# Peptides against a protein of PDB entry 7AL2, part 74

Target 1, 85 residues: chain A of PDB entry 7AL2
Amino acid sequence: YEIMLIRPKTIDDINYVVDQVLEESNPVILDLSFLEKESPANFKLAGEKIKQMRSNYGAEALLLSRCNDKNLIIIAPKGVSLVRK

## One batch from the design tools (peptide; made by RFdiffusion4, then SolubleMPNN)

Design b2_p24_2_s3 (from b2_p24_2, 12 letters changed)
Fold by OpenDDE base, seed 3:
Structure b2_p24_2_s3 (fold): chain B 85 residues (1-85), chain A 24 residues (1-24)
Amino acid sequence: as target 1 above (85 residues)
Amino acid sequence: SEAENKKLIEESFKEIEKMFEEAP
């Protein structure tokens, strides 16, 4: 698999993330700082998609970094385990 | 252990959920 890194700016970008996780089985590192600042509605949508991927498809997510200009989350498909040591 | 890891991942997800819920 590949690890995708994306800073989504549009709904299409959000859907791209969903496709990467669910269809391609690729973990995605998300920088949500743009959506958080520029589009609260799409930021919330991203959150709903992450929640749905977890609840319905067994995806896992970790908050990697949260600061003023960064909001990094990794979301992994069911077949890729996230391990916190 | 695997069970411990699962718990930690669950806790992390709840933190993420809270972040989205508290967003303006």
Scores: peptide ipSAE 0.501, ipTM 0.854, DockQ to the pose 0.837; fails the geometry check
Fold by OpenDDE base, seed 2:
Structure b2_p24_2_s3 (fold): chain B 85 residues (1-85), chain A 24 residues (1-24)
Amino acid sequence: as target 1 above (85 residues)
Amino acid sequence: SEAENKKLIEESFKEIEKMFEEAP
């Protein structure tokens, strides 16, 4: 598998993340700082997609870093284990 | 242990969910 890094800016980017996790089985590291600041609606949409991927497909997610200028999350498909030490 | 890790992963998701719920 590949690890994807993306800072989504559009709905197309959000859908790309969903495709990578569910169809390609690739973990994705997300920088949500753009959506959080510039598009509250799409930020909420991203949250709904993450929730759906967890609930319906067994994806796992970790908040890597959140501060004034960062919002980093990793989301992994069911077959890739995330471990927090 | 695996059980401990599962709990940590679940708690991490709850933090993420809360972040999105509380966002303006």
Scores: peptide ipSAE 0.497, ipTM 0.853, DockQ to the pose 0.858
Fold by OpenDDE base, seed 1:
Structure b2_p24_2_s3 (fold): chain B 85 residues (1-85), chain A 24 residues (1-24)
Amino acid sequence: as target 1 above (85 residues)
Amino acid sequence: SEAENKKLIEESFKEIEKMFEEAP
């Protein structure tokens, strides 16, 4: 698999993340800082998509870092194990 | 343990969910 890195800015980018996780089985490291700042609606949409991926497909997610400039989350498909030590 | 890790992952997601719910 590949680990994708993206700072989504549009709905298309959000859907890209969904495709990467569910269709390509690639973990994605997201920086949500753009959406959080520029589009609260799309920020919440991203959250709904993440929730759906978890609930329906067994994806896992970890918050990596949150500050004024970055909101980093990793989301992994069911086949990729996330471990927190 | 694997069970402990699973719990941590679930709790982490709850934190993420809360973040989105609290967003304006």
Scores: peptide ipSAE 0.503, ipTM 0.855, DockQ to the pose 0.842
Fold by OpenDDE base, seed 5:
Structure b2_p24_2_s3 (fold): chain B 85 residues (1-85), chain A 24 residues (1-24)
Amino acid sequence: as target 1 above (85 residues)
Amino acid sequence: SEAENKKLIEESFKEIEKMFEEAP
């Protein structure tokens, strides 16, 4: 599989993340800082999609970093295990 | 352990959910 990096800015970007996780089975590291700052609606939409992917498809998500200018999350499909040591 | 890791991942997800719920 591939690990995708994206800082989503549009709904299309959000859908791209969903496609990568569910259709391509690729983990995605996403920076939500743009949506958080520029589009509260799309930020919440991203959250709903993440929640749905977890609930319905067994995806896992981990908050990697949250600071002034970054909001980094990794979301992994069911077949990829996230582990913290 | 696997169980400990799973718990940590679950806790992280709860933090993520909280972040989105508290969003403006």
Scores: peptide ipSAE 0.503, ipTM 0.855, DockQ to the pose 0.799

Design b2_p24_2_s4 (from b2_p24_2, 12 letters changed)
Fold by OpenDDE base, seed 1:
Structure b2_p24_2_s4 (fold): chain B 85 residues (1-85), chain A 24 residues (1-24)
Amino acid sequence: as target 1 above (85 residues)
Amino acid sequence: SMAANKKAIEESFKEIEEMFENAP
């Protein structure tokens, strides 16, 4: 698999993330700082998509870092285990 | 352990969920 890195800015970018996790089985490192600042509606949408991927498809997610300029989350498909030590 | 890691992952998801719920 590949690890994707993206800072989504549009709904298309959000759907790209969903496609990478569910269809391509690629983990995605997300920087949500743009959506959080510029589009609260799309930020909330991203959250709903993450929740759905977890609940319906067994995806896992970890908050990597959050500050004023970065909001980093990793989302992994069911076949890739996230381990926190 | 696997059980401990599973719990940690679930707790991390709750933190993420709270972040989205408390967003402006």
Scores: peptide ipSAE 0.450, ipTM 0.835, DockQ to the pose 0.768
Fold by OpenDDE base, seed 5:
Structure b2_p24_2_s4 (fold): chain B 85 residues (1-85), chain A 24 residues (1-24)
Amino acid sequence: as target 1 above (85 residues)
Amino acid sequence: SMAANKKAIEESFKEIEEMFENAP
């Protein structure tokens, strides 16, 4: 599999993330800082999509870093285990 | 352990969920 890195800016980007996780089975490292600052609505939409991927498809997610200039989350499809040591 | 890691991952998800719920 591939690990995708993306800083989503649009709904299309959010849907791309969903497609990568669910259809391509690729983990995605997200920087949500743009959406959080520029579109609270799309930020919350991203959150709903992440929740749905977890609840319905067994995806896992970790908050990697949240600071002033970045909001990094990794989301992994079922079958790719995230380990926090 | 696997169980401990699963718990940690679930706790991380709760943190993420709260982040989105409390977003302006």
Scores: peptide ipSAE 0.451, ipTM 0.836, DockQ to the pose 0.831
Fold by OpenDDE base, seed 3:
Structure b2_p24_2_s4 (fold): chain B 85 residues (1-85), chain A 24 residues (1-24)
Amino acid sequence: as target 1 above (85 residues)
Amino acid sequence: SMAANKKAIEESFKEIEEMFENAP
């Protein structure tokens, strides 16, 4: 698998993340700072997609860092285990 | 343990959900 890094700016980018996790089975490191600042609606949409991937497909996610210019989350498909020590 | 990790992952999701809910 590949580890994807993306800072989504559009709905198409959000759907790309979903495709990477569910169809390609690739973990995604997601920087949500653009959506959080520029589009509250799409920011919340991203959140709903993350919840759906968790609830329906067994995805896992961790908040890596949050500051003024970065909001980093890793999302992993069911086949890739995230471990927090 | 596997159980402990599962709990940690679940707690992480709750933290993420709270972030989205509290966003302006």
Scores: peptide ipSAE 0.451, ipTM 0.837, DockQ to the pose 0.806
Fold by OpenDDE base, seed 2:
Structure b2_p24_2_s4 (fold): chain B 85 residues (1-85), chain A 24 residues (1-24)
Amino acid sequence: as target 1 above (85 residues)
Amino acid sequence: SMAANKKAIEESFKEIEEMFENAP
């Protein structure tokens, strides 16, 4: 598999993340800092998509870092195990 | 252990969920 890196800015970018996780079975590291600052509505939409991927498709997610100008999350499909030591 | 990791993953998701719920 491939690990995708993206800082989404639009709904199309959010849908790209969903496609990578569910259709391509690729983990995605995403920086949500742009949406959090510039589009609260799309930020919440991203959250709903993450929740849906977990609840309905068995995806896993970890918060990697949250600080000024960065909000990093990794989302992995069911076939890829995330481990927190 | 596998059980400990599973719990950690679940807790991490709760943290993420709370972040979105508390967003303005």
Scores: peptide ipSAE 0.449, ipTM 0.835, DockQ to the pose 0.867

Design b2_p24_3_s1 (from b2_p24_3, 9 letters changed)
Fold by OpenDDE base, seed 4:
Structure b2_p24_3_s1 (fold): chain B 85 residues (1-85), chain A 24 residues (1-24)
Amino acid sequence: as target 1 above (85 residues)
Amino acid sequence: SAAEREKLSEETIEYILSRADELL
C-alpha cells in the first residue's frame, strides 16, 4: 500500500481522503489545521467522515500531533494496525 | 491490543468532533 499525506482545504479533498482509505486501502496522514482555522463546518464534516469510516468499515484513527499550526491525524484502513509505543 | 487501538481511535474521533462543536 501507499501512505498518503494531505492537508485538506475543500470538500473534494475530504472525499479524496475517504476514497484513499476505503477504495484504495491506503493509510492517510491528515493535517486538519486548515479546516480547523478556516472552515469549522468542513472540519466537522471531516470528523464525521472519519467516524463513519471507523464505524462502518473498521478504519482506525490516531492523533499524531496537535499544535497551533498542525493537527496531524493518521487514518488506517482495516487490516493496517496503528501501534503506539 | 485491538481493544486498546479501538479505544484510542474512539477518543481521537470524539476529540475532533468535540473541537468542531466548540468552533461552531
Scores: peptide ipSAE 0.677, ipTM 0.924, DockQ to the pose 0.910
Fold by OpenDDE base, seed 1:
Structure b2_p24_3_s1 (fold): chain B 85 residues (1-85), chain A 24 residues (1-24)
Amino acid sequence: as target 1 above (85 residues)
Amino acid sequence: SAAEREKLSEETIEYILSRADELL
């Protein structure tokens, strides 16, 4: 698999993340800082999509880091375990 | 463990959603 890195700005980008996780089985490292600052509604939508992927498809999500300029989350498809040591 | 990963995922998601609600 590939590890995708994206800072989503639009709903299309959010759907791209969903496709990468569910269809391509690729982990995705997300920077949600743009949506958080520019579109709280789409920021919430992104969160809801992540929740759905966890609940319905067994995806895992983990907060990597957060600061003023970055809000990094990794989403892994079922079968790729996120292990925090 | 799997249970721990599930809990961490749940907490991560709730963090995102709660943050979103604060912004709206």
Scores: peptide ipSAE 0.678, ipTM 0.925, DockQ to the pose 0.955
Fold by OpenDDE base, seed 3:
Structure b2_p24_3_s1 (fold): chain B 85 residues (1-85), chain A 24 residues (1-24)
Amino acid sequence: as target 1 above (85 residues)
Amino acid sequence: SAAEREKLSEETIEYILSRADELL
């Protein structure tokens, strides 16, 4: 698999993340800082889709970093375990 | 463990959604 890196800015970008996790089975490291600053509505939509991927498809999510200019989260599809030691 | 990963995922997601509601 591939590890995708993206800073989503549009709904199309959000749906791209969903496609990568569910259809391609690729982990995604995404920076939500643009949506958080520029579109709270799409920021919430992104969160809701991440929740749906966990609840319905067994995806995992983990916060990597939170600061003023970055909001980094990794989403892993079922079959790729996120291990924190 | 799987249970720990599930808990961490839930906390991460609720953090995002809580932050979103704060901004709206």
Scores: peptide ipSAE 0.677, ipTM 0.925, DockQ to the pose 0.968
Fold by OpenDDE base, seed 2:
Structure b2_p24_3_s1 (fold): chain B 85 residues (1-85), chain A 24 residues (1-24)
Amino acid sequence: as target 1 above (85 residues)
Amino acid sequence: SAAEREKLSEETIEYILSRADELL
């Protein structure tokens, strides 16, 4: 599989993330900092989509890093486990 | 373990949604 990296700015970008996880079975590392700063509504939408992917499809999510300029989350499809040691 | 991964995922998601609610 491939690991996708994206800093989503639009709803289309959010849907791209969903497609990569659910349809392509690719893990995605996404930076939510743009949405957090520029569109709280779309930031919440992204969170809701991640929750749906976990609840309905068994995806996993993990916070990688949060600072002033970055808000990094990894989302992995079912079958790719995220392990923190 | 699988249970630990599930808990971490839940906590991560709740963090994001809680932060979103603070901004709205």
Scores: peptide ipSAE 0.676, ipTM 0.924, DockQ to the pose 0.949

Design b2_p24_3_s2 (from b2_p24_3, 7 letters changed)
Fold by OpenDDE base, seed 1:
Structure b2_p24_3_s2 (fold): chain B 85 residues (1-85), chain A 24 residues (1-24)
Amino acid sequence: as target 1 above (85 residues)
Amino acid sequence: MKKEREELSQETIDYILERADELL
């Protein structure tokens, strides 16, 4: 698989993340900081999509960094385990 | 506040959603 890197800025980017996780079975490292600052509606949508992927499709998610200027998350599709050592 | 390398708990997801609602 490939690991995708993205800082979503649009709904298309959010859908891209979903597609990568659910259809392509690729983990995605994403930064939600742009959406949080520029589009609260799309920030919420992204959160809802993450919740959906976890609840309905067995995706896992790990917070890499959350601070004033970053909101980094890795989302792994079902079958790719995120392991904390 | 800074948080790193944490599992996205339900609390974290709820935080994201709540934060978004506050900004709407």
Scores: peptide ipSAE 0.286, ipTM 0.732, DockQ to the pose 0.432; fails the geometry check
Fold by OpenDDE base, seed 4:
Structure b2_p24_3_s2 (fold): chain B 85 residues (1-85), chain A 24 residues (1-24)
Amino acid sequence: as target 1 above (85 residues)
Amino acid sequence: MKKEREELSQETIDYILERADELL
């Protein structure tokens, strides 16, 4: 698999994340800071998609870092385990 | 794939993010 990195800015970007996780089985490291700042509606949508992937498709999602300019989350598809050592 | 349609409050999203931080 590949690890995708993205800072979503549009709904298309959100859909890209979903496709990468569910269709391509690629982990995604995404920065939600743009959506959080510029579009609460799309931030909400992203959160909903994350919840759906976790709840219905066995994805894992972890917050990596949150600060003024970053809101980093990793989403791993089912079968890719996120392990803390 | 058919994806479930679900609405989350911003408060719920914040909770998810906080819990994710605790898990990390």
Scores: peptide ipSAE 0.139, ipTM 0.600, DockQ to the pose 0.069
Fold by OpenDDE base, seed 3:
Structure b2_p24_3_s2 (fold): chain B 85 residues (1-85), chain A 24 residues (1-24)
Amino acid sequence: as target 1 above (85 residues)
Amino acid sequence: MKKEREELSQETIDYILERADELL
């Protein structure tokens, strides 16, 4: 698998994240800070998609870094475990 | 405060959704 890095700016970017996790089985590291600042509607959509992937498809999500300027999350598909040592 | 290396809890997901609603 590949680890995808993205700072989503559009709905297409959000759908790309979903596709990578659910169809390609690739983990995605994403920064939601752009959407939070520029598009509250798409920020909400991204959150709903993350919730859906966790609830319905066995994805895991880990907060990597959150501050005023960053909201970094890794989403791992089912079969790729996020393990804390 | 800055948070790192935490599992994304339901509370955090709810924050994203609530924050979006506040900004709309």
Scores: peptide ipSAE 0.158, ipTM 0.638, DockQ to the pose 0.433
Fold by OpenDDE base, seed 2:
Structure b2_p24_3_s2 (fold): chain B 85 residues (1-85), chain A 24 residues (1-24)
Amino acid sequence: as target 1 above (85 residues)
Amino acid sequence: MKKEREELSQETIDYILERADELL
């Protein structure tokens, strides 16, 4: 598999994240800071999609960093385990 | 300050959604 890196700016980017996790079985490292600042509506949508992927498809999500200019999350598909050491 | 690395709990997801609502 591949690890995708993206800072979503549009609804298309959000859907791309969903497709990568659910259809391609690729982990995604995403920065939500742009959406939080520029589009609260799409920020909410992204959060709802993450919730849905966890609840319905067995995806796993880890917060990597959250500060004033960063909101980094990794989302892994069901077939990829996230392990903290 | 940076938050420590943690698995996203339901509480964290709810926080994101609440924060989004506050900004709308």
Scores: peptide ipSAE 0.124, ipTM 0.617, DockQ to the pose 0.432

Design b2_p24_3_s3 (from b2_p24_3, 11 letters changed)
Fold by OpenDDE base, seed 1:
Structure b2_p24_3_s3 (fold): chain B 85 residues (1-85), chain A 24 residues (1-24)
Amino acid sequence: as target 1 above (85 residues)
Amino acid sequence: SSAERKKLSEETIKYILERADKLL
């Protein structure tokens, strides 16, 4: 698999993340800072999509970093375990 | 464990959604 890095700005970007996780089985490192700042509605949508991927497809998500400039989340498809040491 | 990872994932998602609700 590949590890994708993206800072989504649009709904299309959010759907791209979903596609990467569910169709391509690629982990995604996601910076939600743009959506959080510029589109709270799409920020919530992104969160809901992540929740759906967890609930319906066994994906996992973890916070990597939270600050004013970045909001980093990793999303892993089922079969790729996220281990925090 | 798998259960622990699932719990952490749930907490992560809860955090994101709570943060979103504060902005709306």
Scores: peptide ipSAE 0.613, ipTM 0.902, DockQ to the pose 0.943
Fold by OpenDDE base, seed 4:
Structure b2_p24_3_s3 (fold): chain B 85 residues (1-85), chain A 24 residues (1-24)
Amino acid sequence: as target 1 above (85 residues)
Amino acid sequence: SSAERKKLSEETIKYILERADKLL
């Protein structure tokens, strides 16, 4: 698999993340800072999509960083374990 | 463990959604 890095700005970007995780089985490092600042509605949508991926497809999500201009989350598809040491 | 990862993932998602609700 590949590890995707993206800072979503649009709904299309959010759906791209979903496709990468569910269809391509690629982990995604996601910076939600743009959505949080510019579109609270799309920020919530992104969160709901992440929740759905966890609940319905066994994806995992972990917060990596929340500071300044970054809100980093990693989303891993089922089969890729996220381990914190 | 798997259970720990699931719990941590749940907490992460909860954080995101709670943060979103504070902005709306």
Scores: peptide ipSAE 0.611, ipTM 0.901, DockQ to the pose 0.948
Fold by OpenDDE base, seed 3:
Structure b2_p24_3_s3 (fold): chain B 85 residues (1-85), chain A 24 residues (1-24)
Amino acid sequence: as target 1 above (85 residues)
Amino acid sequence: SSAERKKLSEETIKYILERADKLL
């Protein structure tokens, strides 16, 4: 698999993340800082999509880093385990 | 463990949604 890195700016970007996780089975490291600042509605939508992927498809999400500049989350598809040592 | 990962994932998601609600 590939690890995708993206800073979503649009709904299309959010749907791209969903497609990468569910259809391509690729982990995604996404920076939500743009949506958080520029579109709270789409920021919430992104969060809800992540929740849905966890609840319905066994995806896992972990917070990697949060600061004023970046809000990094990794989403892993079912079959790719995120292990914190 | 799987249960541990599930819990961490839930906490992460709750964090994101909570932040979103504060902005709206």
Scores: peptide ipSAE 0.610, ipTM 0.901, DockQ to the pose 0.960; fails the geometry check
Fold by OpenDDE base, seed 2:
Structure b2_p24_3_s3 (fold): chain B 85 residues (1-85), chain A 24 residues (1-24)
Amino acid sequence: as target 1 above (85 residues)
Amino acid sequence: SSAERKKLSEETIKYILERADKLL
């Protein structure tokens, strides 16, 4: 698999993340800072999509970093374990 | 463990959604 990195700005970008996790089985590191600042509605939509991927498809999510310029989350498809040591 | 990972994932998602609700 590949590890994808993206800072989503549009609904199309959000759907790209979903496609990478569910169809390509690629982990995605996404920076939600743009959506949080520019579109709270799409920020919430991204959160709902992440929740759906966990609840319905067994994906896992972990917070990597939160600061002024970045809000980093990793989403892993089922079969790729995220381990914090 | 798997149970620990599920708990951490749930907490992560709750963080995102709670933050979103504060912005709306």
Scores: peptide ipSAE 0.608, ipTM 0.900, DockQ to the pose 0.944

Design b2_p24_3_s4 (from b2_p24_3, 8 letters changed)
Fold by OpenDDE base, seed 2:
Structure b2_p24_3_s4 (fold): chain B 85 residues (1-85), chain A 24 residues (1-24)
Amino acid sequence: as target 1 above (85 residues)
Amino acid sequence: MEEEREKESEETIEYILSLADELL
């Protein structure tokens, strides 16, 4: 698999993340800071999509870092385990 | 270990959604 890195700005970007996790089985490291600042509605939509991927498909989601300029989250498809050391 | 990862994922997601509600 590949690890995708993205800072979503649009709904199309959000759906791209969903496709990468569910269809391609690729983990995604995404920065939600743009949506948090520029589109709270799409920020919420992104969160809802992440919740759906966990609940319906067994994806894992972990917060990597949050500061003024970053809101980093990793989403892993079922079968790719996230381990903290 | 699997149970811990599931719990952490749930907490992460609820954090994101709570933050979203505060922004709206």
Scores: peptide ipSAE 0.564, ipTM 0.881, DockQ to the pose 0.952
Fold by OpenDDE base, seed 1:
Structure b2_p24_3_s4 (fold): chain B 85 residues (1-85), chain A 24 residues (1-24)
Amino acid sequence: as target 1 above (85 residues)
Amino acid sequence: MEEEREKESEETIEYILSLADELL
């Protein structure tokens, strides 16, 4: 599989993330900092989509880092294990 | 291990959604 990296800015970008995880079975590392700063509504939408992917399809989500200009989350499809050592 | 990942995933998602609610 491929690991996708994206800093979503639009709803199209959010839907791209969903497609990558559910249709392509690719893990995605997201930087949500743009949405957090520029569109609280779309930031919430992204969170809701992530929740749906976990609840309905067994995806995993982990926070990687949050600082002033980054909010990094990894979303892995079912079958890709995220292990903290 | 799986239970731990599930818990961490849930906590991560709730963190994001809670943060969103604070911004709205």
Scores: peptide ipSAE 0.565, ipTM 0.881, DockQ to the pose 0.971
Fold by OpenDDE base, seed 4:
Structure b2_p24_3_s4 (fold): chain B 85 residues (1-85), chain A 24 residues (1-24)
Amino acid sequence: as target 1 above (85 residues)
Amino acid sequence: MEEEREKESEETIEYILSLADELL
């Protein structure tokens, strides 16, 4: 698999993330800071999509970093384990 | 270990959604 890195700015980007996780089985490292700042509605949509991927498909979502400039989350498809050491 | 990952994942998602609600 590949690890995708994206800072979503549009609904198309959000759907791209979903496709990468569910269809391509690629982990995605997301920076949600743009949506958080520019579109709270799309930020919530992204969160809902992430929740759905977890609940319905067994994806894992973990917070990597939260600061003023970044809101980093990794989404891993089922079968890719995220382990904290 | 799986249970821990599931819990952390749930907490992460709830964090994001709660943050979104605060912004809306």
Scores: peptide ipSAE 0.566, ipTM 0.882, DockQ to the pose 0.968
Fold by OpenDDE base, seed 5:
Structure b2_p24_3_s4 (fold): chain B 85 residues (1-85), chain A 24 residues (1-24)
Amino acid sequence: as target 1 above (85 residues)
Amino acid sequence: MEEEREKESEETIEYILSLADELL
């Protein structure tokens, strides 16, 4: 698989993330800081999509880092295990 | 291990959604 890195800015970007996780089975490292700052509505939409991917398809989501300029989250499709040591 | 990952995922998602609610 490939690991995708994206800082989504539009609904198209959010849908791209969904396609990568569900259709391509690729983990995605997201920076949600743009949506958080520029579009609270799309930020919420992104969160709801992540929740749906977990609930309906067994995806996993983990917070990697939150600082002033970044809000990093990894989403892994079912079958890719995220392990913390 | 699986239960831990599920719990962490749930906490992460709830964090995002809670933050969104504060922004709206």
Scores: peptide ipSAE 0.562, ipTM 0.881, DockQ to the pose 0.973

